Peptides against a protein of PDB entry 7RZF. Designs and how they scored, part 325

Target 1, 358 residues: chain A of PDB entry 7RZF
Amino acid sequence: PFQEEHLKQLYKIVPIKDIRNLYVTFPIPDLQKYYKSNPGHYLGHLIGHEGPGSLLSELKSKGWVNTLVGGQKEGARGFMFFIINVDLTEEGLLHVEDIILHMFQYIQKLRAEGPQEWVFQECKDLNAVAFRFKDKERPRGYTSKIAGILHYYPLEEVLTAEYLLEEFRPDLIEMVLDKLRPENVRVAIVSKSFEGKTDRTEEWYGTQYKQEAIPDEVIKKWQNADLNGKFKLPTKNEFIPTNFEILPLEKEATPYPALIKDTAMSKLWFKQDDKFFLPKACLNFEFFSPFAYVDPLHCNMAYLYLELLKDSLNEYAYAAELAGLSYDLQNTIYGMYLSVKGYNDKQPILLKKIIEKM
Target 2, 358 residues: chain A of PDB entry 7RZF as posed
Amino acid sequence: PFQEEHLKQLYKIVPIKDIRNLYVTFPIPDLQKYYKSNPGHYLGHLIGHEGPGSLLSELKSKGWVNTLVGGQKEGARGFMFFIINVDLTEEGLLHVEDIILHMFQYIQKLRAEGPQEWVFQELKDLNAVAFRFKDKERPRGYTSKIAGILHYYPLEEVLTAEYLLEEFRPDLIEMVLDKLRPENVRVAIVSKSFEGKTDRTEEWYGTQYKQEAIPDEVIKKWQNADLNGKFKLPTKNEFIPTNFEILPLEKEATPYPALIKDTAMSKLWFKQDDKFFLPKANLNFEFFSPFAYVDPLHSNMAYLYLELLKDSLNEYAYAAELAGLSYDLQNTIYGMYLSVKGYNDKQPILLKKIIEKM

## One batch from the design tools (peptide; made by RFdiffusion4, then SolubleMPNN)

Design b2_p29_2_s2 (from b2_p29_2, 14 letters changed)
Fold by OpenDDE base, seed 5:
Structure b2_p29_2_s2 (fold): chain B 358 residues (1-358), chain A 29 residues (1-29)
Amino acid sequence: as target 1 above (358 residues)
Amino acid sequence: DSEFVREVLENQEEFEKRKKKPSLHGKNF
């Protein structure tokens, strides 16, 4: 068991690389036997979410954090950790206590809303897609991985156990949330700014560090974390694919894109996939405007327009990415380029969202 | 103490590797 003496500790660590990182960790029970419900994945999905009203969205809006990762990690035998790891800005390094307060405010929001079956269903569906369309791994690496996990899973489940969620267990989600408390926290701050301010050396890597107790007043501040009205649960992900039908090859399928529509205002080329046989498409649009590059003013206006358009699409970017969709927007000398890639089923939804913001 | 510092450093290498992978899996553990 993790000893109480290791809790409520702050570590200041000097990295070799020029990085600023905040590592917040909570010891949790071993959840390996609950792989079919995976409550740590559910919580990682929400805490690590990048959409509107997420923890990361708020911390980015303050200029304190660039990226966030949340979830469970294996520990020693009989326990795991829940980790929230963030990439700090220079400003964020000055606001570590407030960043951790926001983490506890978000966790408090998750407690107040309770476990959501629809969120579990989205995680289940996303993992099922990831399993079904998993890329070919190197045989040696894959075999070694499977041999390692045979100790944890029944032989009949060993291929599916890391992916397929089967059971919604709100009780286990609440149990893990109950471990995500200030009294159960360890904090590490990784920054070169601690160089010459450390008093200990790590034995294996020679890493310089300092350990300090987190003041009881700071722990109490985090224990009294209120509901921050900026935090919201994500909306349902409308981009999760459900249709994976592969259309048969057309008898006259060309090895190159064929012109299938020619009008005064548009040309459309199409090529069916004859190689990969995946339920994926690449949509590429080139928009032509005689004004896009006519003078420096119009060029700068076209650039500004595209930056504003990209910013207005940020609300969909993460949900689309989770669902295996991506988009790209670029200025060209002739106008604008748009690309939409990924699973074909929900591409029309993402394309519609893009067009509605244009 | 030293073990936790090692855990943080090892996890940091994993975190940096995850930042570079297109997040086919959300930025979750």
Scores: peptide ipSAE 0.359, ipTM 0.802, DockQ to the pose 0.415
Fold by OpenDDE base, seed 1:
Structure b2_p29_2_s2 (fold): chain B 358 residues (1-358), chain A 29 residues (1-29)
Amino acid sequence: as target 1 above (358 residues)
Amino acid sequence: DSEFVREVLENQEEFEKRKKKPSLHGKNF
């Protein structure tokens, strides 16, 4: 258990690599026995969310943070950590106190909204999809992993325990949220800007660092974190697949794409999957315009159009990625290329959203 | 605390590896 002397500490760490990082950690109880509800995964999903009204969306809008990771990590026996780790911009390095204030404002928003069963259900469904369609691991690595986790899970559950959520436990979510407080924080800032400003050396790696107490005034500012109206719970993820039916292979299935539609305005090729037998598809669209590459002005307009289109689709990008969908938009010398890939069930929804923004 | 500094540095390598992987699940530890 962390003693009070280890809490409310700020570490300034000099990295070997040119990285700027903020590492915020909280000691939490051992959650291993609660793997069926996984309250740390629920909180990591929300705190690490990248959609509109998320912590990352706000910090990114300010130009302070590029990426965010949230979640639980194993500690020593009888405790874990909850970690929020962000990639800092040069400007974000100057606003670390405000970034952490926004973390506590988002945590306060999660307390105010309370545990959401629909969010747990989305986590359950996403994890079930990931389990069912997990890539084949190398047998030796997989066997070694399973042998390691046999210490934590019943033999009957060892294959499913890391993926299959079974129990919604709002009490455990609230218990973990109650540990995510400024009085329980440890902070590390990783930056080369601390070179020559350190007073300690880490014994094993020789890493230079400085340790400072976080001022009581700063702790109080974080304790008094108000509800920030920019923070919202995510919307329901409309892209989560629910149908995994694989259609039988057609008797006339060719190893190559067949032309199934030929018109003055469109050609359509189709190939059924004969190899993978996954409920996945790849939709590829090439749009032709005689104006796309006619002169430098039209080229720049076509480029600007795609950048604006990509920006207008950012609201769906993260939700689609979580659901195992992806899209790609590229300029071509003939016009535009669109690709939609992933689970076939919700591809029409994502495609419709793309076409409605075009 | 030198142990915490090691923990932070080890996590940086994992964090950088995770930034490069499409996160099928929100980038959880």
Scores: peptide ipSAE 0.352, ipTM 0.797, DockQ to the pose 0.463
Fold by OpenDDE base, seed 2:
Structure b2_p29_2_s2 (fold): chain B 358 residues (1-358), chain A 29 residues (1-29)
Amino acid sequence: as target 1 above (358 residues)
Amino acid sequence: DSEFVREVLENQEEFEKRKKKPSLHGKNF
């Protein structure tokens, strides 16, 4: 077990690569036996969320963080870690105390809202989709993986245990949240800016580092983390597919796209999938404008318009990605290209959101 | 002490690998 002497420690680590990273870790109980509820995945989903009102959204808005990853990791001897790992900007490297304060403010928001069954249901549905439409693995890698996980799961569940959530356990979510406290933290800052400022060497890699205690005043600031009104739970993900019906192949299905609509304002080509038989579609739109590339001014206006449109769609981008939807927007010499790809069920919703912002 | 520094370094390699993969399950560990 981690003794108090191993907690509230700050490590300053010199990387070989030019990397700026903040690694915040909390020792937690072994959650492997709770795989049916997976409370660490629930918390990782919320803490690692990229949507409006998320931890990452606020830290990006301040220019301190580029990316965030949250979740559980295996430990030694029947314990785990909960990790929040962020990619730091040069400015973010100066604001590490404030970044960690924002982490504790977000965790405090999760405590104040309590466990949400609808969030668990979204995690369950996303994992069920991922399981159902999982790509074929290489047989040798797959058999070796299955042989490894047979030590952790019943034989009847070994194929599903990593994916299929069965039980909403608010008690276990609260138990893990109770371990995400300043008194239970270890912090590592990875940066070349610590070169020549270290006093220890790691035994295996020869990595230079310094270890110091986090000041009690800093721990106390994090313990007194207030509710930051900028933090919100995510909205329900409207893009999660629920209909997986595969339409029968049409009797007159062509091996090539057929022109199914020809008008003065639009041409439409359609090809049914005759190969993959997945509940997925690819929608491609080419918009033509005689003004898009007429001169340098119009070209720059068309570019700026698409950058503003992409920015206005950022609120949906992450939720769509989680649900296995993607979009692409590009300038062309003729106008604009739009692509929408993924599960067909919710593509009309994403397309409507794009058109409402246009 | 040295074990935690190794854990951080090993996780940096995983973190950099995850940044490059479209996260089927979000950017979770």
Scores: peptide ipSAE 0.355, ipTM 0.798, DockQ to the pose 0.418
Fold by OpenDDE base, seed 4:
Structure b2_p29_2_s2 (fold): chain B 358 residues (1-358), chain A 29 residues (1-29)
Amino acid sequence: as target 1 above (358 residues)
Amino acid sequence: DSEFVREVLENQEEFEKRKKKPSLHGKNF
């Protein structure tokens, strides 16, 4: 367990690589026994969310952060860490106090909203999908991993324990949220800008660093983090697949795409999967416009249109990605290309949203 | 102190690996 002397500390670390990173960590109780509810995963899902009203969305809008990762990490025996790790812009490196204030404002929003069973259910469903359709691992690596996790899980659960959520435990979510406080924080800033400004050397890697106490006034600012009205819980992820039925091969299934519709305005090719038998599809659309490349003005207008369309779809991009869906939009010399890939069940929903933004 | 600096550095390698793989589990540690 970290003593008070290890808390409220700021570490300025000189990396070997040219990286700018903010590492915010909180010591938390060992949650291993609660793997069936996994409250750290629930909080990591929300804190690490990339949708509208998320922590990352706001920090990106300010130009301070590129990427965010949140979640629990194993510590030494008997405790864990909750970590929020962000990739800093050059501007974000100047605003670290404000970035951390926004982290505490988001955490305060999570306290104010309380634990949401629907969010737990989404985490459960996403993890069940990830388990069911997990790629084949290399046997040696997989066996070594399983041998390691046998120390933590019953033999009968060892394959499922990292994935399958069973119990909604709002009490445990609140317990972890209660540890995500400014008085319980350690901060590391990783940047080459600290070169020549350090007074300590790490023993194993020779990494230069400086340790400083976080000023009490800064801790108090973070403790008094208000509700930022820009922060919202995510909306329900409508892209999570629920139907995984694999249709039998058609008797006339061709080894190549067959033309199944030919009209003056559309051609449609279809190929049933005869190899993988997955509940996945690839939808590819090529739109032809005689105006797309008629002149430089129309070419630029077609480009700007797609950039605006992509931007208007950003609200769905992360939710679709989490659900194992992807889309791509590209300009072509003939018009536009659209691709929708992933689990077939919710592809019509994503496609409809794309078409409604067009 | 030195251990925490090491933890941070080791985690940077994991963080950079996660940026490159769309994690089916979300961007959680």
Scores: peptide ipSAE 0.365, ipTM 0.798, DockQ to the pose 0.414

Design b2_p29_2_s3 (from b2_p29_2, 13 letters changed)
Fold by OpenDDE base, seed 3:
Structure b2_p29_2_s3 (fold): chain B 358 residues (1-358), chain A 29 residues (1-29)
Amino acid sequence: as target 1 above (358 residues)
Amino acid sequence: MSEFVRLVLELEKEFEERKKKPELWGKNF
């Protein structure tokens, strides 16, 4: 158990690699027994969300953060951590106090909205899909993992416990959220900019660090984190697959793509899956334009167009990725390439959104 | 007190491993 003297501390750590990371950590109760509701995963899903109105979206818009990860981490027996980790820009390294203020503003938004059953249901559905279509692991690694987790889960549930959510527990979500307070914070900043500015060495790794108390004025600033009107809960994820029907292999199925449509403006090839038998598809589109590579100006315009198109699609990219959909957009010497991959059920929705932005 | 620095170093290692193999790990802890 962390004593009060271990809380409200800032650690400045010198890395071996050229990295800039911020770790905002909170001690939380042991949630292992609540794996069926997994309140830490619920909070990690929201805090780590990348969509419009998310914490990451706002911190990126300021140029302070590149990536964000949130969630629970195992501690010692009887406690865990909730951790928010961000990859800092050079500018973000100068704004760490304000970054953490935004974290507490987002946490305050989660308190104001309260636990949402629909968000839990999306987490449940996503995890059920991940479990059902889990890739084959190397037997040695998998058996070693399962042997380890047998200490935490009943034998009957050991395969499902990390995936299958069963119970919406708003009380446990609120309990964890109540631990995410400035008075409980431990902060680490990892940056080479602290080289020659440290006074301690870590015993096991020889890592140089400095420890400082966070000023009471800064703690009070974070305690008084108001609702920031830029923060919103995510919208419902429309890309979550619900239909997993696998059509029977056609009697005349060719081992190669067959031309199923030929027109003056389009050719379409199709190959049925004869190998994997998954409710997944790969859609590949090649768009031809005589202007795409006619001169250096048009080449740069075609590049700029795709960068703007990708930027305009960022609002869907994260939700699609969570649902096991991906897209890729590339310039070619002939025009443009688009690929859409993943669960076939919601691919038409993603494809439609891409085409509407084009 | 070195325990927290150790935790951060372990997290840093895990984060670097996740960056190399994002397919093996969720985006959340």
Scores: peptide ipSAE 0.250, ipTM 0.785, DockQ to the pose 0.356
Fold by OpenDDE base, seed 5:
Order: structure tokens, then sequence, then C-alpha cells
Structure b2_p29_2_s3 (fold): chain B 358 residues (1-358), chain A 29 residues (1-29)
């Protein structure tokens, strides 16, 4: 485990690529034995959430961060890391201290709200769906992966252990949250802006870096992170599928889309899945407007409308994606194209939300 | 000391791989 001298350190790392990343890392106990509750996944789900009131949503609103990833990572034997990684903007690179303050404010929000069984249940349900409908992997890669994880899981559970949550353990969630403190932090900033400002070279990759102690005043600032009223727990994910019934093939099922509705205002084609037998659908809508491409002004207005529509749907995009739903909105020369794909059960909910924003 | 830099470099590689294939990786670790 890291000694106190290894904590509260800042690393400035020079990448080969033109990238700007921040890694905020915490040493945590080995959680491997708790795979049935997976408290690190619970925290990663919340910290890495992209919905309204999330850490990422606030950091994006500041113009400091593009993407965020949070969760547990294997360390050496007997310990793990909890890592919050963000893709920094150029402006965000100037506000690293404030970004980390917001991380601690969000962590403080998680402490104040306490462990939520409904969030665990959503993680459980999402992982169960992911397991049940897992795509076929290349046998060689899959076998090698399974052989690797046999060191960590019982043989009987080796296929399920990475997916199936069984136990809500609020005590373990709190235990991990208690490790996510400023006094336990190790920070790395990866940016080309540190070129020529480093004093060390990493032995294996030849990567140039500088190591600095984080000032005690900065640590104290993070320790005194208040509750930021902009941070909220996510709402319940309404897009999580619960019905996986596969309807029997119709006796007259055509190998091609059949026209099942023809009206002056709409045509509908349908094709039943006769190949995959998955509880998934692809809904495709083409909207025709004589105004969409009549002149450059209308074309630009149609473009702006779609960009605004996409922006207005951002609140649902992440929750839908987590639930295995996706949508796509495109301008066409004839009007607009909408696609909704994924598990068929909750597609009507997502489609309704899209239509209500249109 | 170099071990943490190595961890970060390994994470950078993983992060870049995830960005290329978001469908294969959860958005969280």
Amino acid sequence: as target 1 above (358 residues)
Amino acid sequence: MSEFVRLVLELEKEFEERKKKPELWGKNF
C-alpha cells in the first residue's frame, strides 16, 4: 500500500500525443472478494454519470472537461485504485484545482445522500441485461480472458462474476467513499504543455514527468469541499428493459420489409427479425418537409433546429445509452431522419420523449 | 515513484482504446 509520503502528490506527465488528461487516483482496499456487491462499480456509476446534476454535466458547463470516466482499477495484489479520469479542455488545464474541488464536492454529495439501494438495483439490472444479451466474442480473446479471471473467481461463477450483482452492501460503499479523501489523493496531469518543464524520466517508456507535492493549503481546500447545490443524484433510469419476450415468427413473415400501412401522410414498413431472435428493434423514421431544402436559409434553419433538438435530448441520451437504447437524428435533403435502436421494451418511452421535444 | 507514471501511461492507453471502441467498453471503469 502507498505510504503517506506517496500520497498528496502531483505528477505532470508529457504525452507523445497531443492530449490533455487528468487522473485523480485513490488507493483503496482490494475489493475483489466483494465482486458480488461490487461497491467500486456502484461509485463509478454515480461519479461517471453524465446526466443532469452529474459531475461531468457541471464540469462541461464550465467548459473545463469533455469526458469523464470513474471507477475501480486493479493495482498490485492486495490493493486497488479508484480513479476519476477526465479529458481536459485547454481552459480546464488552467483549472485543475477547481476541477478536483468539484470532484470532492460530488463525493461529499454521495456521502451526504448515503448508499442508495435503488441505484444498486439499476446497476444489477443493467449488468444482468448485459450478461444475458452479451455479444459473441472472438473465441481466442474470450478464452484468454476467462483463463485470466479464473485466478479471481470460483469456477462456477467465472462467467457471471463480472456481471451479476447479488448483494447490496452499503457498508462497503461507505468504506470506499471513506478512502476517496484529499489526503489520499494522487494526481496526474497529462499534457504537452509540460514539455521542457520536467525533471524525471520514466524508466520503461522514457516518458518525461515532474513530481511535486500538492500544497497543504490546496489539500485543505479540497477537504473543506462543501455541498455544491448543482450536484444531484441521477433520476431512476426509465429506459432499463424488463420485458425480453421474443414474439414467434409470423407464418407469412417476408424476408423483406412489408408495407403494412399506406396513407396519404405515412407509409410503414415492417420486417420481423428472422435471424437474430433478440428482444431488439430498429425504428427508422423519415420526415418529409417541402421547406427543409427549399433555399439556403431554410436548410440552415433545419440544421439549427436539429442541433437544438439534439441538445434538448442530452438529458436522456446517457440514460438511454446505459439501458442499451440509442437514437440518431440527421438532416436529409427531404427533411429529417430519426432512428431509435436497441431493446424494444422501452423504445416507446424514448420515442415519446423525442417527439415531445420536437 | 515511476510505478504511478507507468500506471497513468497504461490508463492513457486504455482510455484511448476505449475512445476508439466505446461499444466494447462501459463508460465507467
Scores: peptide ipSAE 0.235, ipTM 0.774, DockQ to the pose 0.365
Fold by OpenDDE base, seed 2:
Structure b2_p29_2_s3 (fold): chain B 358 residues (1-358), chain A 29 residues (1-29)
Amino acid sequence: as target 1 above (358 residues)
Amino acid sequence: MSEFVRLVLELEKEFEERKKKPELWGKNF
């Protein structure tokens, strides 16, 4: 449906809310029939990655972008979109062409590395975990959702089709990557800074916008996107759980936490899950220091220490979060609080990394 | 022409909903 006239277009849109967003969109073929391989999810996982050497990491380091989302979106019948959406800083709004250049540099890196089966396997494993331990949804919303997706999936697969990956299809990944080209781009910038600079009004919402052709020189700049040596594929996610064994209830399981260790330097309380029966744990650590709040200087030092510690852990935070692990670090009037939550299998790995940075 | 602006407005709505409740949404579309 998109002819050349509809491509290489820039839309400047005035939002109702004070927001700054960039949408970089590519028309792609209908991939619905390929849900078992989901090449758009594979690409969205990599393009939307937040770890070291990711697109977002570089754009954040420039101060241009706060958040990034990548993936496929349904279009009309017979086509989809691949969309990269970023939340722009005020400075990022001035560097949109350079942000998009970095997007094409990252896409070029993905082409150069080619499809990675191990990345697909991680996506498969993560999605299988998400399906297996899916939270209870509100019945009304869930039924409405299922009724909608029955148009797209076989009845026997309708519950699994959005989650369970079955087939590694490098050919489809390459096919989608081949559509992610500057000549196929449609760009929208959403910002109040365009107020009074628009020439069109959207008929349904009354949204003010301007449409402009992207200059051929800019398209050529993006077409000549080199390999940026800062971009790297993510490392293997060490936090993906593989053991989901639920230990049997102890015969003496108490309804309350039991003191299982008492020493001069530490007390440990334990409560087995007797209610949810999930392969998840909550580890909570309270560290006591008489120095933490002795005076305003020590209080500020303790705060600064935690902020530096959090910053030093950012390299693991995203990979842990993807794997259903989380941590939290807080100052307390007594010292410091650490929590580690999620699947119990890889919690020791995350906890070890936290302790090694402390 | 209006269709792309509509798509963006729909995306804005979804993106805002995701920002409010990140736990309910996958990080990918």
Scores: peptide ipSAE 0.235, ipTM 0.769, DockQ to the pose 0.364
Fold by OpenDDE base, seed 1:
Structure b2_p29_2_s3 (fold): chain B 358 residues (1-358), chain A 29 residues (1-29)
Amino acid sequence: as target 1 above (358 residues)
Amino acid sequence: MSEFVRLVLELEKEFEERKKKPELWGKNF
């Protein structure tokens, strides 16, 4: 049980590596018994979202953070933590108070909007896909993992409990959100910039650190976090696959790609999957341009074009990745290469978005 | 008090491992 003396504390930690991380942590009740609703996963999904109007998007736009992760973590028996971690830039290290203010503004936005069943349904669908198409693990590691989680889950559910969501529990989401308050915060900043400015040593790792109380004025600033109009809930993820049909193998299926279309402007090769039998595809496009590599100017223009194209696709990249889709764009000496990979069902949607930005 | 610093240090190790093998880990804890 964290007493009041353990809350509203700032830890300045000296790492061995040159890293800059911020950890904003909240003690929460043990949520293990609520695995079927997993309210911490719901909140982690939203707080850790990378799309437009997300916490990360705003913090990246300011040049303060590179990455963000949010979620629940196991603590001692009967306690968990909700943790928001960010990879800080050098500039972000100077703006930690403002970064945390934005975290509380986003949390306040989540309170104002309330729990969304459609977001839960997306999490449920994503987790169901992840479970159904989970890669084969090494038997030894898998067996050891399953043996460990048998302490937490019924035998009948032990394979599904970490993945399959069953119950939308807005009450539990609100309960966790109510714990994500400035009065409950514990902050750690990990940076080499604290070298020679610490007064304590961690007993197990020998890590140098300083502990300070967060000033009441700073806590009050975070408590008075307004609704920042830049923060929005994510849009529905259009890339979540719903069709997992595997077409029968053609009788004349070749072990190599067959040329199925030959025209003056395009050649198309096709190979059916004869090995994996997954509802996945790899679409590869090579675009030829006589101008792509004719001189240094055209080469640099082709490079700049692809960098701008990638930047313009960032709005879809995260949602596609969550849905098990990926794309790659590369310059070639002949022009450009595009690859789209993942679940085949929504690949046409992602491909269309890419082509519309081109 | 040292327990929180330990938790952070364990998280740092976990994040470093995740960064090395992003394909093995979800984006959430």
Scores: peptide ipSAE 0.238, ipTM 0.774, DockQ to the pose 0.352

